# Designs tried in a protein design run: peptides against a protein of PDB entry 5ZKO. Part 45

Target 1, 44 residues: chain A of PDB entry 5ZKO
Amino acid sequence: SASNPRKFSEKIALQKQRQAEETAAFEEVMMDIGSTRLQAQKLR

## One batch from the design tools (peptide; made by RFdiffusion4, then SolubleMPNN)

Design b2_p17_4_s1
Fold by OpenDDE base, seed 2:
Structure b2_p17_4_s1 (fold): chain B 44 residues (1-44), chain C 44 residues (1-44), chain A 17 residues (1-17)
Amino acid sequence: as target 1 above (44 residues)
Amino acid sequence: as target 1 above (44 residues)
Amino acid sequence: DLERRRRLLEVLRLLRE
């Protein structure tokens, strides 16, 4: 398919957005695990 | 299912790896497109 | 807690989709 540069740019923008969202979600998960670990250490 | 902390840590590690692989694959595609564009510009 | 871990696993599932 003729790579429509406009459609390509849109796909790139969407991919960057998804990557940012995935990174943020992952960081949230890691923060939550970290806080749980800290809490577990305080309870000892 | 009982959330096995060990299995959870493995899933986190796997997610990090996959994210890195997806990023690398994306960068490779972007580089290839960039090089193609540069070549097309030189042929004009 | 187990509930927190369950939520985290759900987020990880969504990240793989």
Scores: peptide ipSAE 0.161, ipTM 0.536, DockQ to the pose 0.054; fails the geometry check
Fold by OpenDDE base, seed 5:
Structure b2_p17_4_s1 (fold): chain B 44 residues (1-44), chain C 44 residues (1-44), chain A 17 residues (1-17)
Amino acid sequence: as target 1 above (44 residues)
Amino acid sequence: as target 1 above (44 residues)
Amino acid sequence: DLERRRRLLEVLRLLRE
């Protein structure tokens, strides 16, 4: 199919959104680990 | 919750898999556009 | 991707500590 440039731009925008969501989820996990480490240090 | 290191490693693996799938989908779309552009040039 | 590699190294560091 002739990749409709409009449909292409929409797909790129959706892909960027998904990547941002995955990055945010990763950062949340990293923050949770960081918090756990900080708490463990305070309990020593 | 004490970020279970095992659960964390599983989440990282899933995130990497999703990123790889998204990259592959992006490359497929880019190839389709490239093909369309080449065809349009041949018709001129 | 250098950013992906950086994030992975950071994760591995946190898992080791």
Scores: peptide ipSAE 0.141, ipTM 0.499, DockQ to the pose 0.137
Fold by OpenDDE base, seed 3:
Structure b2_p17_4_s1 (fold): chain B 44 residues (1-44), chain C 44 residues (1-44), chain A 17 residues (1-17)
Amino acid sequence: as target 1 above (44 residues)
Amino acid sequence: as target 1 above (44 residues)
Amino acid sequence: DLERRRRLLEVLRLLRE
């Protein structure tokens, strides 16, 4: 069935939202890794 | 007890070795993260 | 902490799945 263009656009929007959330989670993890490295460096 | 200078130097050497191992493991993690990011970017 | 970094890597793997 021709997926309703509205449903397709909604699916694409949800995919883009998930991509943004994954990117934000990645950046948070990178910041936490960086902070951990900085702490480890200060303890030396 | 005055910790034997030889034992102190050994302890410092072990600490430096551990630090080097932690740094190498960090770099490995960063490389793996970078590779994962690159793969994720290619799949988009 | 190596263990913390390994856990963070695991989180990134889970985000990719």
Scores: peptide ipSAE 0.112, ipTM 0.476, DockQ to the pose 0.113
Fold by OpenDDE base, seed 1:
Structure b2_p17_4_s1 (fold): chain B 44 residues (1-44), chain C 44 residues (1-44), chain A 17 residues (1-17)
Amino acid sequence: as target 1 above (44 residues)
Amino acid sequence: as target 1 above (44 residues)
Amino acid sequence: DLERRRRLLEVLRLLRE
């Protein structure tokens, strides 16, 4: 399909969405690890 | 170094910065490609 | 569970590199 400005805008939007999703997933994992460590410390 | 909430926050901030930089670089490349294609189309 | 989460973090790190 012919690459045009509209298709580029769609690709940029999808790339931004993906990056936001990857950030959210990273934050979730970091939060979960942190919470688990805090819980483990409280149980000591 | 002991993983703590402060260090997690620093890592998240750095990761967000990197993602923003990668997005900017992607947008620049896509713009250059788009501009080149539009110029080539105008010359036809 | 903690180990699984740590492995997931590592995978996410590698995907961003």
Scores: peptide ipSAE 0.140, ipTM 0.518, DockQ to the pose 0.071; fails the geometry check

Design b2_p17_4_s2
Fold by OpenDDE base, seed 2:
Structure b2_p17_4_s2 (fold): chain B 44 residues (1-44), chain C 44 residues (1-44), chain A 17 residues (1-17)
Amino acid sequence: as target 1 above (44 residues)
Amino acid sequence: as target 1 above (44 residues)
Amino acid sequence: DLESRRRLLELLRLLKE
């Protein structure tokens, strides 16, 4: 039915949202690891 | 060392590239499925 | 793939704690 294009667009939007969330999570983890290393270096 | 920010940026860039590739692959698959369904509907 | 990356991120979070 004609609803296929809308459902397709919804799937693309959901995929883009998930990718943005995964990017944010990746950046957060990397930043936290970096901060921990920086702190460890300052204490040496 | 001061190279940590550069290595971080490189990891982020790589992640963004992979996400773009995965998005493109997802869109391609969804388009192919959509096209196949459209063709099947036309042949009925 | 996205699932493998999600799993990796989860493991990295656990290692950070």
Scores: peptide ipSAE 0.122, ipTM 0.500, DockQ to the pose 0.147
Fold by OpenDDE base, seed 1:
Structure b2_p17_4_s2 (fold): chain B 44 residues (1-44), chain C 44 residues (1-44), chain A 17 residues (1-17)
Amino acid sequence: as target 1 above (44 residues)
Amino acid sequence: as target 1 above (44 residues)
Amino acid sequence: DLESRRRLLELLRLLKE
């Protein structure tokens, strides 16, 4: 079915938003892990 | 708290399933766009 | 994939706490 181009663009935008949110969450977790490791190294 | 590894593996499996479903939905949208473009080109 | 990796790391973080 010829879906409305506006609906296509919206779906693509939502997909990009989801990917950005996942990336941000990953970076946050990596920062937390990194901080903990840094603290552990300072205590050695 | 040490979570049960079985629950962990199940959560990962569900997450992978969700991602596969989202990818499939994205590919379907892209296919619809491609089909529409191809149809438009044939009418030229 | 990124989402699975994020989830894994999040769970590992929670286990470390």
Scores: peptide ipSAE 0.168, ipTM 0.518, DockQ to the pose 0.074; fails the geometry check
Fold by OpenDDE base, seed 3:
Structure b2_p17_4_s2 (fold): chain B 44 residues (1-44), chain C 44 residues (1-44), chain A 17 residues (1-17)
Amino acid sequence: as target 1 above (44 residues)
Amino acid sequence: as target 1 above (44 residues)
Amino acid sequence: DLESRRRLLELLRLLKE
């Protein structure tokens, strides 16, 4: 329904923010794994 | 540490299985939403 | 799911260490 387009836009903005936060958290974990891999390579 | 690599591999396999189950459940929900949308379009 | 991804990556790290 076109009822409350402003509220719909706010919900979409909040969803985009949550997705960005999840992406950042995922990238942090990936960076940690990557650094561990790099350290292991240096020790070979 | 390389201590108990087999047990870690088993844990990874179980985690992959759980992820596949979560993906299947997500796809089921998406299909249900899609069918509901299609029905709503037919009633217009 | 983010938590499932985090758990999987942690398990991969544990295999490497």
Scores: peptide ipSAE 0.152, ipTM 0.504, DockQ to the pose 0.073; fails the geometry check
Fold by OpenDDE base, seed 4:
Structure b2_p17_4_s2 (fold): chain B 44 residues (1-44), chain C 44 residues (1-44), chain A 17 residues (1-17)
Amino acid sequence: as target 1 above (44 residues)
Amino acid sequence: as target 1 above (44 residues)
Amino acid sequence: DLESRRRLLELLRLLKE
């Protein structure tokens, strides 16, 4: 069946959204790690 | 050109190896972060 | 995903320096 271009576009949009969410979660984790490391260094 | 099944299998094996190495490196880094966090918490 | 994990490793290495 001819893949409905609309369905394809929706799938691409969902994939981009997921990637953006994963990037945001990653940045949050990295920020938390950075703060924890800085705190650990200050306590030495 | 008919993709040589042997070449394809080698490529898949290399890809799986790379993925395993990246996973191991990720787990190592996460373990280091975990230890640092635990240390920071003990110093509070 | 694997790409996100690779990026994480790279950033963590940069923070270790």
Scores: peptide ipSAE 0.133, ipTM 0.486, DockQ to the pose 0.387

Design b2_p17_4_s3
Fold by OpenDDE base, seed 1:
Structure b2_p17_4_s3 (fold): chain B 44 residues (1-44), chain C 44 residues (1-44), chain A 17 residues (1-17)
Amino acid sequence: as target 1 above (44 residues)
Amino acid sequence: as target 1 above (44 residues)
Amino acid sequence: DLEQRRRLLEVLRLLRE
């Protein structure tokens, strides 16, 4: 694999994008759990 | 969205998978950078 | 960020067991 700084920058940028997407997906999961908890609390 | 524990478990499992993929991708990037660094060091 | 997320996922795992 051609080890040049441009290719590394592209890989790092792609990894940062992936991290952001995975963080957003994690936050969505936590929001769904939180919403469910809130709904359950309102029914009590 | 149907708030059931099974769906939460599936979402958490998916997030664990994504985290593992993120970690693997990060390690791959670091390995490539490390390899390049090692090659550059051999040329000095 | 990754470490914090890992820790939280681990806590969620423990709470699910």
Scores: peptide ipSAE 0.161, ipTM 0.575, DockQ to the pose 0.099
Fold by OpenDDE base, seed 4:
Structure b2_p17_4_s3 (fold): chain B 44 residues (1-44), chain C 44 residues (1-44), chain A 17 residues (1-17)
Amino acid sequence: as target 1 above (44 residues)
Amino acid sequence: as target 1 above (44 residues)
Amino acid sequence: DLEQRRRLLEVLRLLRE
């Protein structure tokens, strides 16, 4: 039933977890890119 | 090796896929909430 | 985008308090 606040809270909690995981994965990608960029700049 | 553009493109593509999946799940949650809200408003 | 989702989830959090 769509009307169950408990189910909404569970769905929202799951989305917050996914968002945190997405953010961590994004930050990892950006850190790798940043490190490579820094290395490339040092070699110039 | 962090310096492989192919690996970066793979990471970015994977992150885009995750973002799309999480967005779809988010939209599902919001649709359920919106539907319930609309129903509750009609019953008032 | 990610920022829009963050803001909306925050609003939903506040509405539950």
Scores: peptide ipSAE 0.156, ipTM 0.573, DockQ to the pose 0.093
Fold by OpenDDE base, seed 2:
Structure b2_p17_4_s3 (fold): chain B 44 residues (1-44), chain C 44 residues (1-44), chain A 17 residues (1-17)
Amino acid sequence: as target 1 above (44 residues)
Amino acid sequence: as target 1 above (44 residues)
Amino acid sequence: DLEQRRRLLEVLRLLRE
């Protein structure tokens, strides 16, 4: 039932996991962009 | 190739989609919690 | 943003304990 505190706990835990995955994926994208920029600057 | 601006654009677009999906899921959790709280207050 | 969302989830965690 949506009113069960355990269900809320599980939903919050899932959201924390998703947020961690989102953050990791964002950092990966930013690192890739940064690496490519750095490589392009070194080749100039 | 990771160095292709189109690939970066695609990665950023995918990340924006993930963020939107995670935000929607977060809002759903918050609405469920809020609804349950409101119901509990009305029954008190 | 991500930081505000993180903070809110942390508050919800504390309220659950």
Scores: peptide ipSAE 0.155, ipTM 0.572, DockQ to the pose 0.088
Fold by OpenDDE base, seed 3:
Structure b2_p17_4_s3 (fold): chain B 44 residues (1-44), chain C 44 residues (1-44), chain A 17 residues (1-17)
Amino acid sequence: as target 1 above (44 residues)
Amino acid sequence: as target 1 above (44 residues)
Amino acid sequence: DLEQRRRLLEVLRLLRE
């Protein structure tokens, strides 16, 4: 039902949570890449 | 181990999948909001 | 920032190729 603004607010909140989780996962990947790059530079 | 580019590619692939799922969920939310807006306009 | 993350991942992919 279109009329429940509460349902939309809940959907938006859920989407924000998903975005935060995916951001954390992205940052983890970037940290691992950064660590690898640093190690590669130390071996040169 | 920093040295396995395969592991990084796998992490990137997983992140791309998650991002696609997040995008699909966002589009679903936006579609629901759009449908609600259209219904509200028809009731005026 | 979703777009920025997507673009960054794409750039990283291209740099590995």
Scores: peptide ipSAE 0.159, ipTM 0.570, DockQ to the pose 0.088

Design b2_p17_4_s4
Fold by OpenDDE base, seed 5:
Structure b2_p17_4_s4 (fold): chain B 44 residues (1-44), chain C 44 residues (1-44), chain A 17 residues (1-17)
Amino acid sequence: as target 1 above (44 residues)
Amino acid sequence: as target 1 above (44 residues)
Amino acid sequence: DLESRRRRLELLRLLRE
């Protein structure tokens, strides 16, 4: 609420952090899948 | 990587879990917004 | 995408608290 500006800012910061962590984890998985596909192609 | 099948499988499972959690959170927020709009309409 | 939509709507939720 507008009556709790400090708590609001803290919640926004925490939400952004969690979202960044989820995105990073997804990107890591996608990179691993991509690397596996590239390796499989090289071994043909 | 294909050389770490256990770790790969764990990463995929973790990614799927996070995606499900994100979907659930989105649906919750959509319900909350919808409820607020309905309440605002009733108060007119 | 879903993540961007979720974030935006969650921010709106927080503004209403």
Scores: peptide ipSAE 0.164, ipTM 0.524, DockQ to the pose 0.074
Fold by OpenDDE base, seed 1:
Structure b2_p17_4_s4 (fold): chain B 44 residues (1-44), chain C 44 residues (1-44), chain A 17 residues (1-17)
Amino acid sequence: as target 1 above (44 residues)
Amino acid sequence: as target 1 above (44 residues)
Amino acid sequence: DLESRRRRLELLRLLRE
């Protein structure tokens, strides 16, 4: 059965959405780490 | 009551120990970030 | 706290793999 191009494009769109959500979550964690590092530097 | 210098030094030692543990945990987190970044680069 | 951040990173790693 020919992989339905519409279903394939939908899967790619969902994958891109997931990747964007993972990137946003990663950036949030990186910002938290940066904040903690800054706080640790101020306390030294 | 004169703050018992021995108790004060003990509190400072415990604080330094906690700080060392927090530093080690921070370094572990930073290493995990580095590993995740490397994996993300390999998957691109 | 550092432990919560570590757990969050580990979760992100597991979700990505």
Scores: peptide ipSAE 0.115, ipTM 0.489, DockQ to the pose 0.093
Fold by OpenDDE base, seed 3:
Order: sequence, then C-alpha cells, then structure tokens
Structure b2_p17_4_s4 (fold): chain B 44 residues (1-44), chain C 44 residues (1-44), chain A 17 residues (1-17)
Amino acid sequence: as target 1 above (44 residues)
Amino acid sequence: as target 1 above (44 residues)
Amino acid sequence: DLESRRRRLELLRLLRE
C-alpha cells in the first residue's frame, strides 16, 4: 500500500520522542553518579 | 587509645583500594555502553 | 551506592536494545 506520508511523519516523530526519552534517562543516571562523586569530594 | 598509625595507614590503603575498584567498575560499565553504541553505528 | 548505579545503567542499556 502507498506509503502514507502522514503515517511516516508520525513514526518519525515517535522515534525522535523515544530517543529523547532514552537520552534524558541516561543523563539522569549520569548526573546521579556525578553528584555522588561531588559529595564524596566535599567530605574529604 | 593512642591512634595506631599502622592501623590508620591500613585503613587509608583499604579506602584507596575500594575507590580504585569503584572507578574500574564504573569505567567498565561506561565502556560496555560505548561499545554497544559503536556496534549500533556500524550496523547503520 | 555504585553497585546500584551500575545495575541501573545496565538496565538502561538493555532497554535501549
């Protein structure tokens, strides 16, 4: 069936959203690790 | 009781070892994530 | 602790595959 450009654009938008959510989740974990290191340095 | 400098030095050595082990474990995880990303790029 | 963070990172990795 003919590639519905509307359906294609929706799929691309959903893919971009998922990628942004994955990036945000990764950054959150990295910030948590970074904050712990900073706290450990302050206790020294 | 008098601070036994020997016991103090041993505690510092153990603390340094633990910190090194934690750093190595973190680097291992980061390398694993990095390798997965590299593999995903090669498949594109 | 670091082990909990390692586990969380591994879970995030697995969820992205």
Scores: peptide ipSAE 0.109, ipTM 0.489, DockQ to the pose 0.121
Fold by OpenDDE base, seed 4:
Parts: sequence; structure tokens; C-alpha cells
Structure b2_p17_4_s4 (fold): chain B 44 residues (1-44), chain C 44 residues (1-44), chain A 17 residues (1-17)
Amino acid sequence: as target 1 above (44 residues)
Amino acid sequence: as target 1 above (44 residues)
Amino acid sequence: DLESRRRRLELLRLLRE
């Protein structure tokens, strides 16, 4: 029911927070992979 | 000793092959993760 | 290490499921 804009806004806020957390986790993993790749490059 | 350019070229070729294999394996992993993510997206 | 990269990506996948 469209009747609770507050609950809708809360749901959107939680979704945005989750997306930000997923993005941060992705960036962390990509940075770690990149660092490992750079280390492998330095050992050549 | 710089005296075996053939051995050096072989070593470079093996290194390039290894890098290609690592890249392919990385792409496979990324594709698998991407495919699972796409499947999860379709189920929404 | 490729296996370590795979594990990290799998962990990321699990966090999104």
C-alpha cells in the first residue's frame, strides 16, 4: 500500500546504504586484486 | 649469461603464456560471478 | 595468487546474495 511514504523512504534509504556498502566492498576487492597483480608485476 | 637468447625468448614466451592463462582464468571467474549476479537480477 | 583472487571475488558474491 502506497500509504506509508515514511516506510518507502526508509526502504529507499536502506537500499542506497546497501548499494554503497556493496560498492565499497567491490572497490576493496578490486584494490586487493590490483595490489596482488602489482606485486606479481614487481616480481617479474 | 646473456649467451642464450633462445632461452631468454622461451622464458618470455612462457611468461606471456602464463599471463594469458591467468587472465583467462580471471575472466572466467568474473564471468561466473557476473552470470550468477545476472541470474539473481532476473529473479527480482 | 589466482586462487586468492577467486576466493575474494567469491566472498564479494556471497555478500551480495
Scores: peptide ipSAE 0.114, ipTM 0.495, DockQ to the pose 0.142

Design b2_p17_5_s1 (from b2_p17_5, 7 letters changed)
Fold by OpenDDE base, seed 5:
Structure b2_p17_5_s1 (fold): chain B 44 residues (1-44), chain C 44 residues (1-44), chain A 17 residues (1-17)
Amino acid sequence: as target 1 above (44 residues)
Amino acid sequence: as target 1 above (44 residues)
Amino acid sequence: DRLARLNEALRALLEAL
């Protein structure tokens, strides 16, 4: 049906959003690990 | 705090789950697009 | 790049319509 291209475009937009959310969550985890490691090193 | 390694491990596990879900969603969209293209070509 | 692959697949679909 002619509606398929639009629906797929919407699915691509949702996929972009998911990727951005995953990236943000990854960066948060890496920042927390990095800061904790730095603090532990300072206390040695 | 001593609880940090466990918390980070849990965050990493959740991140792996998110990545798997994103991958599954991507593969579904690609399959749907490919199937629709094949159908359209058969009708030409 | 997954997004690039999706976009290319969509383009191919549009060409098939």
Scores: peptide ipSAE 0.482, ipTM 0.744, DockQ to the pose 0.102
Fold by OpenDDE base, seed 3:
Structure b2_p17_5_s1 (fold): chain B 44 residues (1-44), chain C 44 residues (1-44), chain A 17 residues (1-17)
Amino acid sequence: as target 1 above (44 residues)
Amino acid sequence: as target 1 above (44 residues)
Amino acid sequence: DRLARLNEALRALLEAL
């Protein structure tokens, strides 16, 4: 099947969404770790 | 609820998987675009 | 910058068409 520029644009859009979701998930994990570390420090 | 190190490790593992999937999808798109470009050039 | 690379590759394709 002919590679359609529209299909490439759709794949790029999907890649942008995936990257945003990955970034959000990463930030959530880092925030949770950071908060837990702060809590542990307050208990010392 | 106590932030469990196990939960963090699970989230990190999931994040690594997502990153690998994103990388694979990126490489697929780049390959398809490159191949299509080569085909277009051969037709000129 | 994967996104930038994708966009550039797409531009190159469009120029080849």
Scores: peptide ipSAE 0.486, ipTM 0.747, DockQ to the pose 0.108
Fold by OpenDDE base, seed 2:
Structure b2_p17_5_s1 (fold): chain B 44 residues (1-44), chain C 44 residues (1-44), chain A 17 residues (1-17)
Amino acid sequence: as target 1 above (44 residues)
Amino acid sequence: as target 1 above (44 residues)
Amino acid sequence: DRLARLNEALRALLEAL
């Protein structure tokens, strides 16, 4: 059915949440890589 | 534990999948909004 | 960004109603 503005606002809210979750997951991966790199450097 | 490069590659692959899913969801919402706008304009 | 584009598309829809 022709979605209404309220349904679109809900979809936008979900998109905001998804973007935040993607950012958090990216930052976690980068942190893990950074920590591992630092450990490897200490062993040199 | 100090994750290894293989674990990082898997995390990166999952992140790429998440990004693709986010893109698809974004495009779906944009399409729905556009279609509804077009319908509304036809009724004017 | 994508959110800005969504918001703009929604505004355009609201203006069309």
Scores: peptide ipSAE 0.486, ipTM 0.749, DockQ to the pose 0.109
Fold by OpenDDE base, seed 4:
Structure b2_p17_5_s1 (fold): chain B 44 residues (1-44), chain C 44 residues (1-44), chain A 17 residues (1-17)
Amino acid sequence: as target 1 above (44 residues)
Amino acid sequence: as target 1 above (44 residues)
Amino acid sequence: DRLARLNEALRALLEAL
C-alpha cells in the first residue's frame, strides 16, 4: 500500500505510550517490593 | 498485607511479558518503515 | 534508545518520499 507517514507517526505515538505504561508498572513493582522489605525488617 | 513472594514473582513475570510485547511491536514498526523506504527508493 | 531509532527511521522514510 502507499506509504502513509501518518500511520507511522501514530505507531510511534503508541510505542511512546507503551513505554510509559511499562515504566509505570515497573515503578509500582519496585515500590511494592521496597515497602514489603521495610516491613519485614521491622518484624525481625 | 503479608509478603507474598508468589505475588511478586507473578508481577515480575507479567512485566517481562510486557517488555517482550513492546520489543516485538518496536521491531514490527522498524521493519515496516524500512520496507516502505526501500519501496519508495525503487519508485524514484 | 528505541524511540530515537524510530524517529530517525521515520525521518529517513520522509526523505525518501
Scores: peptide ipSAE 0.487, ipTM 0.747, DockQ to the pose 0.105

Design b2_p17_5_s2 (from b2_p17_5, 9 letters changed)
Fold by OpenDDE base, seed 5:
Structure b2_p17_5_s2 (fold): chain B 44 residues (1-44), chain C 44 residues (1-44), chain A 17 residues (1-17)
Amino acid sequence: as target 1 above (44 residues)
Amino acid sequence: as target 1 above (44 residues)
Amino acid sequence: DRLARLVAVLRALLEAL
């Protein structure tokens, strides 16, 4: 089937959205890890 | 100075307590990662 | 530090997603 440029652009937009969601999830996890680590260090 | 067995036992008890605190902190982080990952997957 | 090593492993796993 012929490459549909519109379908390609839609796939790229969806990929960028997913990448942004994955990045936001990673940043949230890293914040929680940082907070938990600091708490654990205060107990030592 | 002579080895005081009581001081050694106290150090071992303190080390075990610290290990338990580190384990609890790790489990909390893993729970947060699991929750965040599940949320990110629901947005895809 | 054991906790620091575990955090590094978790970070590497998340970066691989």
Scores: peptide ipSAE 0.088, ipTM 0.445, DockQ to the pose 0.099
Fold by OpenDDE base, seed 1:
Structure b2_p17_5_s2 (fold): chain B 44 residues (1-44), chain C 44 residues (1-44), chain A 17 residues (1-17)
Amino acid sequence: as target 1 above (44 residues)
Amino acid sequence: as target 1 above (44 residues)
Amino acid sequence: DRLARLVAVLRALLEAL
């Protein structure tokens, strides 16, 4: 069964896209944590 | 020194206002977290 | 502690990514 290089390349591209989306969501949450921490420091 | 009831009432009112503002800010952040969680779940 | 609760929720969200 020939390794379908097209199927592998599509799977790798999809995995890279997912990783980029997860990274963006992570960065958004980290910005919210940073903002919340800054607000909490101002409330002290 | 007479307890200045006016000063105490003003301080209590100010503290209640601050607590309400902190509660509103907390609820806003919790809504944002809820939105982010929903987005992250859609990315899976 | 409201801040502690918020941080805990954010941490749990990060772990769910």
Scores: peptide ipSAE 0.088, ipTM 0.439, DockQ to the pose 0.077
Fold by OpenDDE base, seed 3:
Structure b2_p17_5_s2 (fold): chain B 44 residues (1-44), chain C 44 residues (1-44), chain A 17 residues (1-17)
Amino acid sequence: as target 1 above (44 residues)
Amino acid sequence: as target 1 above (44 residues)
Amino acid sequence: DRLARLVAVLRALLEAL
């Protein structure tokens, strides 16, 4: 059934999107940790 | 010297302020992580 | 170290994502 490649490509695209979103979320948290560390250093 | 109690109280007030600022920064980061997690869950 | 504890909590939260 020719629909399998499309469904497969859609699943891969969705997985790549999720991975990009998880990466962005990780980067955001790491930036916040960095900012918090910088603030904590300024308070010393 | 009667100035010691005032200097001591000022140092305590400054320490309490710094602790409150560090706590607020912690809470902000925890809120951001919570929001990020919620977003990541919505994308699943 | 309060900052070290904060970083440890944040790391644990990241690992739970």
Scores: peptide ipSAE 0.084, ipTM 0.436, DockQ to the pose 0.090
Fold by OpenDDE base, seed 2:
Structure b2_p17_5_s2 (fold): chain B 44 residues (1-44), chain C 44 residues (1-44), chain A 17 residues (1-17)
Amino acid sequence: as target 1 above (44 residues)
Amino acid sequence: as target 1 above (44 residues)
Amino acid sequence: DRLARLVAVLRALLEAL
Protein backbone atom coordinates (compact mmCIF):
# COMPACT_ATOMS: atom_id res chain seq x y z
CA SER B 1 0.00 0.00 0.00
CA ALA B 2 1.34 3.42 -1.03
CA SER B 3 3.12 5.58 1.57
CA ASN B 4 0.28 7.62 3.01
CA PRO B 5 1.78 11.15 3.07
CA ARG B 6 -1.05 12.17 5.36
CA LYS B 7 -0.16 9.38 7.78
CA PHE B 8 3.48 10.45 7.74
CA SER B 9 2.60 14.09 8.33
CA GLU B 10 0.35 13.06 11.21
CA LYS B 11 3.14 10.92 12.68
CA ILE B 12 5.59 13.81 12.42
CA ALA B 13 3.09 16.16 14.07
CA LEU B 14 2.52 13.68 16.91
CA GLN B 15 6.28 13.26 17.32
CA LYS B 16 6.76 17.03 17.51
CA GLN B 17 3.95 17.27 20.04
CA ARG B 18 5.53 14.54 22.17
CA GLN B 19 8.90 16.25 21.95
CA ALA B 20 7.37 19.54 23.10
CA GLU B 21 5.67 17.80 26.03
CA GLU B 22 8.92 16.08 27.02
CA THR B 23 10.76 19.40 26.77
CA ALA B 24 8.19 21.12 28.97
CA ALA B 25 8.46 18.35 31.57
CA PHE B 26 12.26 18.63 31.42
CA GLU B 27 12.15 22.40 31.93
CA GLU B 28 9.77 22.02 34.87
CA VAL B 29 12.07 19.51 36.55
CA MET B 30 15.09 21.72 35.90
CA MET B 31 13.31 24.68 37.48
CA ASP B 32 12.44 22.53 40.50
CA ILE B 33 16.07 21.45 40.82
CA GLY B 34 17.15 25.08 40.61
CA SER B 35 14.61 26.09 43.24
CA THR B 36 15.65 23.20 45.48
CA ARG B 37 19.28 24.21 45.17
CA LEU B 38 18.42 27.77 46.11
CA GLN B 39 16.41 26.61 49.13
CA ALA B 40 19.17 24.25 50.23
CA GLN B 41 21.66 27.11 50.03
CA LYS B 42 19.40 29.30 52.18
CA LEU B 43 19.06 26.58 54.81
CA ARG B 44 22.83 26.27 55.25
CA SER C 1 33.31 30.81 80.10
CA ALA C 2 31.90 27.37 80.98
CA SER C 3 30.31 25.29 78.21
CA ASN C 4 26.67 26.31 78.39
CA PRO C 5 24.90 22.92 78.21
CA ARG C 6 21.68 24.79 77.55
CA LYS C 7 23.26 26.53 74.57
CA PHE C 8 24.51 23.22 73.20
CA SER C 9 21.12 21.57 73.65
CA GLU C 10 19.47 24.51 71.90
CA LYS C 11 21.96 24.26 69.04
CA ILE C 12 21.26 20.54 68.68
CA ALA C 13 17.52 21.16 68.70
CA LEU C 14 17.87 23.86 66.03
CA GLN C 15 20.04 21.53 63.94
CA LYS C 16 17.44 18.77 64.19
CA GLN C 17 14.70 21.21 63.25
CA ARG C 18 16.68 22.38 60.23
CA GLN C 19 17.30 18.79 59.21
CA ALA C 20 13.59 18.04 59.42
CA GLU C 21 12.77 21.10 57.30
CA GLU C 22 15.34 20.09 54.69
CA THR C 23 13.91 16.57 54.63
CA ALA C 24 10.39 17.88 54.17
CA ALA C 25 11.54 20.12 51.31
CA PHE C 26 13.29 17.15 49.72
CA GLU C 27 10.18 14.99 49.97
CA GLU C 28 8.03 17.73 48.46
CA VAL C 29 10.35 18.07 45.48
CA MET C 30 10.50 14.31 45.04
CA MET C 31 6.71 14.17 44.98
CA ASP C 32 6.58 16.96 42.41
CA ILE C 33 9.11 15.19 40.20
CA GLY C 34 7.17 11.96 40.61
CA SER C 35 4.00 13.74 39.54
CA THR C 36 5.79 15.31 36.57
CA ARG C 37 7.07 11.91 35.50
CA LEU C 38 3.62 10.41 35.77
CA GLN C 39 2.20 13.22 33.64
CA ALA C 40 4.96 12.85 31.06
CA GLN C 41 4.24 9.12 30.84
CA LYS C 42 0.52 9.74 30.34
CA LEU C 43 1.23 12.16 27.50
CA ARG C 44 3.26 9.55 25.57
CA ASP A 1 27.26 16.04 50.82
CA ARG A 2 23.49 15.84 51.22
CA LEU A 3 22.82 18.40 48.52
CA ALA A 4 25.03 16.49 46.10
CA ARG A 5 23.03 13.33 46.81
CA LEU A 6 19.77 15.19 46.24
CA VAL A 7 21.02 16.57 42.94
CA ALA A 8 22.15 13.10 41.88
CA VAL A 9 18.70 11.64 42.59
CA LEU A 10 17.01 14.47 40.72
CA ARG A 11 19.35 13.97 37.78
CA ALA A 12 18.57 10.26 37.71
CA LEU A 13 14.86 11.03 37.67
CA LEU A 14 15.38 13.53 34.87
CA GLU A 15 17.26 10.95 32.82
CA ALA A 16 14.34 8.57 33.27
CA LEU A 17 11.91 11.01 31.61
Scores: peptide ipSAE 0.084, ipTM 0.437, DockQ to the pose 0.095

